# Peptides against a protein of PDB entry 2V3S, part 73

Target 1, 95 residues: chain A of PDB entry 2V3S
Amino acid sequence: PISLVLRLRNSKKELNDIRFEFTPGRDTAEGVSQELISAGLVDGRDLVIVAANLQKIVEEPQSNRSVTFKLASGVEGSDIPDDGKLIGFAQLSIS

## One batch from the design tools (peptide; made by RFdiffusion4, then SolubleMPNN)

Design b2_p22_7_s1 (from b2_p22_7, 9 letters changed)
Fold by OpenDDE base, seed 4:
Structure b2_p22_7_s1 (fold): chain B 95 residues (1-95), chain A 22 residues (1-22)
Amino acid sequence: as target 1 above (95 residues)
Amino acid sequence: VTERTRKQLREEAKKIGAPALV
């Protein structure tokens, strides 16, 4: 399996690493993303973008060691989005 | 081989690490 870390800010604006495994042929990007949402780890508004980037990283894990992407939930926040600080952005990386 | 069910995914809790710096 591919060991992944999803880094994003929680409701308290603290950066957290969410670790999970992805097994090609058994898991799907959308399915895993849906479970992250169901577990309260990802905002439901971010299903599409998380799934898309999860698919990107697992299809070429050697080339895509890290992907940073803008969250749909982040544009509604009070803070200005910043990919360097992961404000309104999240990052998926190979563990 | 069998695909992982949604129930299996839910039963395997995602691990949240300690707050990290970027």
Scores: peptide ipSAE 0.074, ipTM 0.652, DockQ to the pose 0.158
Fold by OpenDDE base, seed 3:
Structure b2_p22_7_s1 (fold): chain B 95 residues (1-95), chain A 22 residues (1-22)
Amino acid sequence: as target 1 above (95 residues)
Amino acid sequence: VTERTRKQLREEAKKIGAPALV
């Protein structure tokens, strides 16, 4: 399986690493993303963007070691989005 | 949509690490 880390800020605006595995042929990007949402680790509004980027990284893990993407949940927040500080952004990387 | 069983979800639960610095 592919070992992944999703780094994003929690409700207290603290950065946390969420570690999980993805097994090609058994898991789907949308399925795993839904599990993350069901566990309260990802905002439901971010299903599409998380799934899209998860698919991107698992289809070519040797080439895509890390991807940073804008969260839908961060667009209407009080803080100005910043990819460097992962404000309104999340980062998915190979562990 | 997920096809994992409840047992699989409990055994393969996602892990939240300690706060990280960027």
Scores: peptide ipSAE 0.038, ipTM 0.632, DockQ to the pose 0.154
Fold by OpenDDE base, seed 2:
Structure b2_p22_7_s1 (fold): chain B 95 residues (1-95), chain A 22 residues (1-22)
Amino acid sequence: as target 1 above (95 residues)
Amino acid sequence: VTERTRKQLREEAKKIGAPALV
C-alpha cells in the first residue's frame, strides 16, 4: 500500500498530519476521501478536491511525492488562503 | 480483496496530536 500523510489545519487552525494507507485496486480516491470526511478529518465541501488530488498522487506516487491544493472550505473564510502556511490549503504527501 | 470501510479507516488512520511544521 501507499503510505500517505494528509496535512491540514484542524478546527483550531492548527496543522495536523493524518496518516493513512491507500491500496491501489482496493481503494478509490473518492471512497477514501468520503471516509476521511466521515471520520471528521476533512470538510465535506472538500470531497471533490481531496479526491482529485488523492487520485493524482496515487496514480503516480513516484512523480507526485507531494501535492498541495486549495480547499473549497477555505476560500470564503476570514483568513486569506496561503499555500505556504496551508491556510485554506491542504497537502498530501508520500510518507 | 475486500473494499475498505469507514470503520477500517477510522481504526487505522492516525492523527498526529501535536501541531506539525511546514
Scores: peptide ipSAE 0.070, ipTM 0.643, DockQ to the pose 0.193
Fold by OpenDDE base, seed 5:
Structure b2_p22_7_s1 (fold): chain B 95 residues (1-95), chain A 22 residues (1-22)
Amino acid sequence: as target 1 above (95 residues)
Amino acid sequence: VTERTRKQLREEAKKIGAPALV
């Protein structure tokens, strides 16, 4: 399996690492993303963007070691999005 | 290809680590 880390801010705006595994042929990007949402680890509005970027990183894990992407949940807030500080952005990386 | 059920996925713990220092 592929060991991954999703780095993003929680409801208290604290930066956390969420660790999980992805097994090609048994898991789907959308399925794993839905479970992250069900566990309260990802905002439901971010299903599509998380799944798309998860698919990108697992299809070529040797080439795609890290991806940073804009969250749909981050555009409605008053805070200015910042990819360097992961405000309104999240990062997926190979562990 | 053998797909895992939603229940099986939930049984595999997704862990939140300590606050990141990046």
Scores: peptide ipSAE 0.050, ipTM 0.614, DockQ to the pose 0.150; fails the geometry check

Design b2_p22_7_s2 (from b2_p22_7, 9 letters changed)
Fold by OpenDDE base, seed 3:
Structure b2_p22_7_s2 (fold): chain B 95 residues (1-95), chain A 22 residues (1-22)
Amino acid sequence: as target 1 above (95 residues)
Amino acid sequence: VTESTREQLRAQAEKIGAPALV
């Protein structure tokens, strides 16, 4: 399986790393993303963008070691999005 | 999620930084 880390800020704006495994052919990007949402770790509005980037990293893990992407949940917030500080952004990386 | 439950995912979430300054 592929060992992954999802780095993003929680509701208290604290930066967290979430580790999980992905097995190609058994797991799906959308299914894993739904589990992350059900666990309260990802905002439901970010299903599409998280699944898309998860698919990108697992289809070519040798080339895509890290991907940073804009969250839909961060656009409407009062804070200005910043990919360097992961404000309104999340990051997926190979562990 | 390979062999992971919702509870396991929550338990695996680790704080690595302070809240962002606004």
Scores: peptide ipSAE 0.273, ipTM 0.790, DockQ to the pose 0.251
Fold by OpenDDE base, seed 1:
Structure b2_p22_7_s2 (fold): chain B 95 residues (1-95), chain A 22 residues (1-22)
Amino acid sequence: as target 1 above (95 residues)
Amino acid sequence: VTESTREQLRAQAEKIGAPALV
C-alpha cells in the first residue's frame, strides 16, 4: 500500500497531519475521501478536490511526492488563502 | 485505506503547528 499524509488545518485552525494508506486496485480516491469527510477531518465541500488530488498522487507516487491544492471550503471565509501556510489549502504527500 | 474506521482516522491525526493567525 501507499502511505500518505494529508496536512490540513482543523476547526481550530491548527495544522494536523492525517496518516492513511491507499491500496491501488482496492481503494478509490473518492471512497477514501468520503471516509475522511465522514471522520470529520475534511469538509464535505472538498470531496471533489481532495479526490482529484488523491488520484493524482496515487497514480504516480514516485513522481508526485507532494501535491498542494486549494480547498473549496477555504474560499468563502474571511481568511485569505495561502498555500505556504496551508490556509484554504491542503497538502497530500507520500510518507 | 477504505477499511479504516472513522475513529482510526481521527486517532491518526496529529497536531503539527499552532493555529494560523486570522
Scores: peptide ipSAE 0.271, ipTM 0.793, DockQ to the pose 0.253
Fold by OpenDDE base, seed 5:
Structure b2_p22_7_s2 (fold): chain B 95 residues (1-95), chain A 22 residues (1-22)
Amino acid sequence: as target 1 above (95 residues)
Amino acid sequence: VTESTREQLRAQAEKIGAPALV
């Protein structure tokens, strides 16, 4: 399995790392993303973008060691998005 | 998620830093 870390800010704007495994052929990017949402760790509005980037990293984990992407939920917030501070952005990386 | 439940995912969430100062 592929060991991954999703780094993003929670509702209190605290930076969190969420560790999970992904097994190609058994797990799907959308399925895992839905579980993250169901667990309250990802905003439901971010299903598409999280799934897309999760798919990107798991299809070539040796090449895509880290991907940073803009969250849909962050656009509607009062804070100005900042990829460096992961404000309105999240990051997936290979553990 | 490989052998992970919703509860497991929540338990695996680790605080890395303080809230962003904006």
Scores: peptide ipSAE 0.268, ipTM 0.794, DockQ to the pose 0.252
Fold by OpenDDE base, seed 2:
Structure b2_p22_7_s2 (fold): chain B 95 residues (1-95), chain A 22 residues (1-22)
Amino acid sequence: as target 1 above (95 residues)
Amino acid sequence: VTESTREQLRAQAEKIGAPALV
């Protein structure tokens, strides 16, 4: 399995790392993303973008060691999105 | 996440930084 870390800010704006494994052929990007949402770790509005980037990293983990992407949930906020601070952005990386 | 449940995912979440400034 591929060991991954999802780094994003929680409701308290605290930066968190969420570790999980992805097994190609058994897990799906959408399925894992849905579980993250169900666990309250990802905003439901971010299903598409999280799944897309999870798919990207697991299909070529050697080439895509880290991917940072804009969250749909972050666009509506008053804070200016910032990929460096992961404000309105999240990051997936190979553990 | 075949090896993790929702509860496991929550438990595995680890704070690594201070809150971002508003």
Scores: peptide ipSAE 0.269, ipTM 0.791, DockQ to the pose 0.258

Design b2_p22_7_s3 (from b2_p22_7, 7 letters changed)
Fold by OpenDDE base, seed 1:
Structure b2_p22_7_s3 (fold): chain B 95 residues (1-95), chain A 22 residues (1-22)
Amino acid sequence: as target 1 above (95 residues)
Amino acid sequence: VTERTREQLRREAERIGAPALT
């Protein structure tokens, strides 16, 4: 399986690392993303973008060691999005 | 479809959802 880390800010705006495995042929990007939402770790509005980037990293894990992407849930927030600080952005990486 | 259950991922995520390094 592919060992991944999802780095994103929680409701207190604190950075957290969420580690999980992805097994090609057994897991799907949509399915895992939905589980992350169900676990309360990802906003439901971010299903599409998380699934898309998860798919991207797992299809070429040797080349895509890290991907940073804009969250839909961050657009309506009071803070200005910043990919460097992961404000309104999340990061997936190979652990 | 994912073979893992929602509960499995929930338990794992709660356990290892640690503060990120700066």
Scores: peptide ipSAE 0.077, ipTM 0.630, DockQ to the pose 0.243
Fold by OpenDDE base, seed 3:
Structure b2_p22_7_s3 (fold): chain B 95 residues (1-95), chain A 22 residues (1-22)
Amino acid sequence: as target 1 above (95 residues)
Amino acid sequence: VTERTREQLRREAERIGAPALT
């Protein structure tokens, strides 16, 4: 399986790492993303963007070691999005 | 389709989730 880390800010705006595995042929990007949402770790509004980037990284894990992407849930918040600080952004990386 | 249940991932994520090194 591919060992991944999803780095994003929680409801207290604290950076957290969520570690999980992805097994090609058993898992799907959309399925895992929905489980992350059900676990309260990802906002439901971010299903599409998380699934798309998860798919991207697991397709070519050797060439895509890290992907940072804008969250749909972050655009309506009070804080200005910043990819460097992962405000309104999340990062997926190979563990 | 996944072979893991939402409940399984929820339990795992709650345990594994940790503060990131900043």
Scores: peptide ipSAE 0.074, ipTM 0.628, DockQ to the pose 0.243
Fold by OpenDDE base, seed 5:
Structure b2_p22_7_s3 (fold): chain B 95 residues (1-95), chain A 22 residues (1-22)
Amino acid sequence: as target 1 above (95 residues)
Amino acid sequence: VTERTREQLRREAERIGAPALT
């Protein structure tokens, strides 16, 4: 399986690392993303963007070591989105 | 896409969530 880390801020704006595995042929990007949402780790509004970027990284994990992407849930917040600080952004990486 | 029952989804979410959060 592919070992991944999702880094993003929780409801208290604290950075968290979420480690999980993805098995090609068994798992789907949308299915795993839904599991993350069901666990309260990802906002439901971010299903599409998380699934799209998860699909990208698992397609070529040797070439795509890290992807940073804008969250739909972050655009209406009081804080200005910032990819460097992961405000309104999340990061997926190969562990 | 594989369909899951509510209970299956809960178990899978727990597998990813609590143990993997750092």
Scores: peptide ipSAE 0.033, ipTM 0.631, DockQ to the pose 0.129
Fold by OpenDDE base, seed 4:
Structure b2_p22_7_s3 (fold): chain B 95 residues (1-95), chain A 22 residues (1-22)
Amino acid sequence: as target 1 above (95 residues)
Amino acid sequence: VTERTREQLRREAERIGAPALT
């Protein structure tokens, strides 16, 4: 399986790493993303963008070691989105 | 082969989720 880390800010705006595995051929990007949402780890509004980027990284994990993407939930927030600080952004990376 | 459940992922995330190093 592919070992992944999802880095994003929690409700207290603290950066957290969420580690999980993805098994190609068994898991789907949308399925795992939905599980992350169900676990309270990802905002439901971010299903599409998380799934899209999860799919991207698992397609070529050696080439796509890290992907950073804008969260739909972050756009509606008061803080200015910043990919470098992961404000309104999340990052998926190969652990 | 058995699929991972949402509960399994939740348990894993709770166990290994940690503050990111800055």
Scores: peptide ipSAE 0.078, ipTM 0.631, DockQ to the pose 0.208

Design b2_p22_7_s4 (from b2_p22_7, 10 letters changed)
Fold by OpenDDE base, seed 1:
Structure b2_p22_7_s4 (fold): chain B 95 residues (1-95), chain A 22 residues (1-22)
Amino acid sequence: as target 1 above (95 residues)
Amino acid sequence: VTESTRQQLKEQAKKIGAPALT
């Protein structure tokens, strides 16, 4: 399995790392993303973007060691999105 | 992550940074 870390801010705007594994051929990017949402770790509005980037990193993990992407949930807030601070952005990386 | 439960995912989350200011 592929060991991954999802780095993003929680409801308290604290930066957190969420570790999980992905097994190609058994897991799906959308399925794992849905689990992250159901666990309250990802906003439901971010299903599409999280799944897309999860798919990107797991299809070629040796080349895509880290991907940072803009969250749909981040554009409506008062905070200005910032990929360096992961405000309105999240990061997936190979553990 | 078919073997991981929602609760396990929650418990695996760890704080690594300070809260962002608004």
Scores: peptide ipSAE 0.228, ipTM 0.750, DockQ to the pose 0.259
Fold by OpenDDE base, seed 4:
Structure b2_p22_7_s4 (fold): chain B 95 residues (1-95), chain A 22 residues (1-22)
Amino acid sequence: as target 1 above (95 residues)
Amino acid sequence: VTESTRQQLKEQAKKIGAPALT
């Protein structure tokens, strides 16, 4: 399986690393994303973007060691989006 | 994730940084 880390700020705006494995042929990007949402770790509005980027990294893990993407949930927030600080952004990486 | 339950995912979330200021 592919060992992944989702770096994302929680409801307290603290950066967290969420570790999980992805097994090609068994897991799907959308399925894993839905589990993250069900666990309360990802906002439901971010299903599409998280799934898309998860798919990107698992299909070419050697080329895509890290991907950073803008969250839909962060657009209407009070904080100004910042990819360097992962405000309104999240990051997936190979661990 | 077949090998991870909802609870396992929650427990796997580790704090790595300070809160962002608004």
Scores: peptide ipSAE 0.222, ipTM 0.746, DockQ to the pose 0.247
Fold by OpenDDE base, seed 2:
Structure b2_p22_7_s4 (fold): chain B 95 residues (1-95), chain A 22 residues (1-22)
Amino acid sequence: as target 1 above (95 residues)
Amino acid sequence: VTESTRQQLKEQAKKIGAPALT
């Protein structure tokens, strides 16, 4: 399995690392993303972008060691998105 | 998620940084 870390801010704006494994052929990017949403770790509005980037990293984990992407949930807030601070952005990486 | 439940995912979420201020 592929060991991954999803780094993003929670509702308290605290930066968190969420560790999980992805097994190609058994897990799907959308399925895992849905579980993250169901667990309250990802905003439902971010299903598409999280799934897309999860798919990207797992299809070529050696080439895509880390991907940072803009969250849909972050664009409508008062906070200005900042990829460096992961404000309105999240990061997936191979652990 | 390989052998991970929703609860496990929650428990595996670890704080690594200070809150961002608005």
Scores: peptide ipSAE 0.227, ipTM 0.748, DockQ to the pose 0.259
Fold by OpenDDE base, seed 3:
Structure b2_p22_7_s4 (fold): chain B 95 residues (1-95), chain A 22 residues (1-22)
Amino acid sequence: as target 1 above (95 residues)
Amino acid sequence: VTESTRQQLKEQAKKIGAPALT
């Protein structure tokens, strides 16, 4: 399986690393993203963007070692999005 | 998440930084 880390801020704006495995042919990007949402770790509004970037990293993990992407949940907030600080952004990387 | 349950995902979340000031 592919070992992944999702780095993003929680509701208290604390930066967290979420470790999980992805097995091609058994797991799907959308299914894993739905589990992350059900666990309260990802905002439901971010299903599409998380699934899209998860698919990107698992289709070629040797070429896509890390991807940083803008969250839909971050654009409506009072905080200014910042990819360097992961405010309104999340990062997926190969562990 | 082949070997992870919903609860396992919650428990495996690791804090690595303080809240960002806004």
Scores: peptide ipSAE 0.227, ipTM 0.754, DockQ to the pose 0.255

Design b2_p22_8_s1 (from b2_p22_8, 8 letters changed)
Fold by OpenDDE base, seed 5:
Structure b2_p22_8_s1 (fold): chain B 95 residues (1-95), chain A 22 residues (1-22)
Amino acid sequence: as target 1 above (95 residues)
Amino acid sequence: MITVSTAEEVAAAQAAMEASRL
C-alpha cells in the first residue's frame, strides 16, 4: 500500500496531518476521499479536488511526491488564500 | 486506518525534518 499524508487546516485554522493508506486495485481516489469527508476530516465541497489530486499522486507515486492544491471550501472563506501557509490550500504527500 | 496529528505534533515533525536536512 501507499502511505499518504494530507496536510490542511481544521475548523480552528490549526494545521493537521491526516495519515492514511491507499492500495491500488482495491481503493479508489473518490472512495478514499469520501471516507475522509465522512470522518469530518475534509469539507464535502472539496470532494472533487481532493479526489483528483489523490488520483494524480497514486498513479505515479515515485514522480509525484507532493502536490499542493486550492480548496473549493477556501475560496468562500474570509481569509485570503495562501499556498505557503496552506490557507485555502491543502497538501498531499507520500510518507 | 486513518490517524490525525495535531498542530503541535505537525510543528515538531516539521522541525525535525528541517533539522535533518541541515
Scores: peptide ipSAE 0.192, ipTM 0.644, DockQ to the pose 0.071
Fold by OpenDDE base, seed 3:
Structure b2_p22_8_s1 (fold): chain B 95 residues (1-95), chain A 22 residues (1-22)
Amino acid sequence: as target 1 above (95 residues)
Amino acid sequence: MITVSTAEEVAAAQAAMEASRL
């Protein structure tokens, strides 16, 4: 399996690292993303973008070691999005 | 299985990552 880390801010704006595994042929990007949402770790509005980037990284984990992407849930927030500080952004990386 | 690191652990990891990028 592929060991992954999803880094993003929680509702208190604190950074969290969420570690999980992805097994090609058994797991799907959308399925794993749904599990993250069900666990309360990802906002439901971010299903599409998380799944898309998860798919990207698991397709070529040797080349795509890390991806940073804009969250849909972060657009309407009071804070200005900042990819460096992961404000309104999340990061997926290979562990 | 899903595990979540604390903010302190994340901060330490981030600092180490930034240091390695210099």
Scores: peptide ipSAE 0.189, ipTM 0.656, DockQ to the pose 0.069
Fold by OpenDDE base, seed 2:
Structure b2_p22_8_s1 (fold): chain B 95 residues (1-95), chain A 22 residues (1-22)
Amino acid sequence: as target 1 above (95 residues)
Amino acid sequence: MITVSTAEEVAAAQAAMEASRL
């Protein structure tokens, strides 16, 4: 399995690392993303973008060691999105 | 299995990584 870390800010704007495994052929990007949402770790509005980037990283984990992407849930936030600070952005990386 | 690291753990990991990188 591929060990992954999803780094994003929680409701208190604190950075958290969410660690999980992805097994190609068994897991799907959308399925795992839905599990993250169900666990309250990802905003439901971010299903598409998280799944897309999860798919990207797991399909070529050797070349896609880390991907940072804009969250849909962050667009309407009070803070200006910033990929460096992961404000309105999240990061997926290979553990 | 999904595990979540606290902000403190994340900060510590980042600091350790930065220290080793510099």
Scores: peptide ipSAE 0.194, ipTM 0.645, DockQ to the pose 0.070
Fold by OpenDDE base, seed 1:
Structure b2_p22_8_s1 (fold): chain B 95 residues (1-95), chain A 22 residues (1-22)
Amino acid sequence: as target 1 above (95 residues)
Amino acid sequence: MITVSTAEEVAAAQAAMEASRL
């Protein structure tokens, strides 16, 4: 399995590292993303973007060690999105 | 299993990463 970390701000705007595994051939990007949403760790509006980037990183984990992407849920907030501070952005990394 | 690291742990890891980049 591939060990991954999703760095994402919680509802209190605090950074968390969400660690999980992805097994190619057993797991799907959309399925794992839905599990993260069901666990309350990811906003449901971010299903598409999380799944897309999860798919990207697990396809070539040796080359794509980290991907940072804009959240759909982040554009509605009062804070200006900032990829460096992960405001309105999330980061997937190989653990 | 899904685990979640605290904000303090994340901040410490980020600081260490930045120090490593210098």
Scores: peptide ipSAE 0.190, ipTM 0.651, DockQ to the pose 0.067

Design b2_p22_8_s2 (from b2_p22_8, 9 letters changed)
Fold by OpenDDE base, seed 1:
Structure b2_p22_8_s2 (fold): chain B 95 residues (1-95), chain A 22 residues (1-22)
Amino acid sequence: as target 1 above (95 residues)
Amino acid sequence: MITVSTAEEVAEAQARMEASRL
């Protein structure tokens, strides 16, 4: 399996590393993303963008070692989105 | 299994990456 880390700020604005595995041929990007949402670790509004970027990284994990992407849930917050600080952004990377 | 970790080291690492990028 592919060991992944999703770096994302929680509701307290604390930076968390969420570690999980993805097994090609068994798991789907959307399925794993739904599990993250069900666990309360990802906002449901971010299903599409998380799944899209998860798909990208697992397709070529050796080439795509890290992907940072804008969250749909982050655009309406009081804080200005910032990919460097991962405000309104999340990062997927190979562990 | 999904594991969630928080650490000052993670925050510091991110801060260093941000500083390097800017």
Scores: peptide ipSAE 0.143, ipTM 0.616, DockQ to the pose 0.052
Fold by OpenDDE base, seed 5:
Order: structure tokens, then C-alpha cells, then sequence
Structure b2_p22_8_s2 (fold): chain B 95 residues (1-95), chain A 22 residues (1-22)
């Protein structure tokens, strides 16, 4: 399995590392993303973007070691989105 | 299994980022 870390800010704006495994052929990007949402770890509005980037990283994990992407949930936030500070952005990385 | 952690690396990175924020 591919060991992944999703780094993003929680509801308290604290950075958390969400660690999970992805097994190609068993797991799907959308399925795992739904699990993250169901666990309250990802905003439901971010399903599409998380799934898309999860798919991107798992399809070529040796090449795509890290991907940073803009969250839909972050656009309407009080803070200006900033990829460097992971404000309104999340980062997926191979563990 | 999904696990959530505030690793030392995360805490340190957050501290640096927060220090630079308005």
C-alpha cells in the first residue's frame, strides 16, 4: 500500500497530518476521500479537489511525491488563501 | 486506518508560519 499524509488545517486552524494508506486496485481516490469526509477530517465541499489530487499522487507515487492544492472550502474563509502557509490549501505527500 | 497526528514537524512548521502571519 501507499502511505500518504494529508496535511491541512483543522477547524481550529491547526495544521494536522492525516495519515492513511491507499492500496491500488482496492481503494479509489473518491472512496478514500469520502472516508476522510465521513471522519470529519475533510470538508465535504472539498471532495472533488481532494479526490482529484489523491488520484494524481497515487497514479505515479514515485514521481508525485507531494501535491498542494486549493480547497474549495478555503475560498470563502476569512483568511486569504496561501499555499505556502496552507491556508485554504492542503498538501498530500507520500510518507 | 486513518490517523491524525500533530507531529513535531507539523508543530514546528505551524509555529514558523503563524509567526509570519498578520
Amino acid sequence: as target 1 above (95 residues)
Amino acid sequence: MITVSTAEEVAEAQARMEASRL
Scores: peptide ipSAE 0.124, ipTM 0.623, DockQ to the pose 0.051
Fold by OpenDDE base, seed 4:
Structure b2_p22_8_s2 (fold): chain B 95 residues (1-95), chain A 22 residues (1-22)
Amino acid sequence: as target 1 above (95 residues)
Amino acid sequence: MITVSTAEEVAEAQARMEASRL
């Protein structure tokens, strides 16, 4: 399995690392993303973008060691999005 | 089903990430 880390700010705006495994051929990007949402770790509005980027990283884990992407849940927030600070952004990486 | 684990705020990791982007 591929060991992944999703770095994402929680409701307190604290950066958390969410670790999970992805097994190609058994897991799907959308399925895993749904599990993350069900666990309260990802906002439901971010299903599409998380799944898309998860798919990207698991397809080319050697080339895409880390991907940072804008969250749908962050666009309407008061904070200005910042990919460097992961404000309105999340990061997936191979652990 | 996938096991999900979390880690609380990783201040040092964040700091290193920011530093690496300079």
Scores: peptide ipSAE 0.139, ipTM 0.617, DockQ to the pose 0.054
Fold by OpenDDE base, seed 3:
Structure b2_p22_8_s2 (fold): chain B 95 residues (1-95), chain A 22 residues (1-22)
Amino acid sequence: as target 1 above (95 residues)
Amino acid sequence: MITVSTAEEVAEAQARMEASRL
């Protein structure tokens, strides 16, 4: 399995590392993303973008070691999105 | 299995990212 970390700010705006595994051929990017949402770790509005980037990293994990992407849930927030500070952005990486 | 943590590594990474933007 592929060990992954999703770095994302929680409701208190604190950075968390969410660790999980992905097994090619058994898991799907959308399925794992749904699990993250059902666990309350990812906003439901971010299903598409999380699944897309998860698919990207697991299809070529040796080449795509880390990806940073804009969240749909962060676009209408009071804070200005910033990829460097992961405000309105999340980072997915190989552990 | 899903685990969530706020590790020292996170704080250090954030500090480096903020410093690079100054």
Scores: peptide ipSAE 0.117, ipTM 0.628, DockQ to the pose 0.049

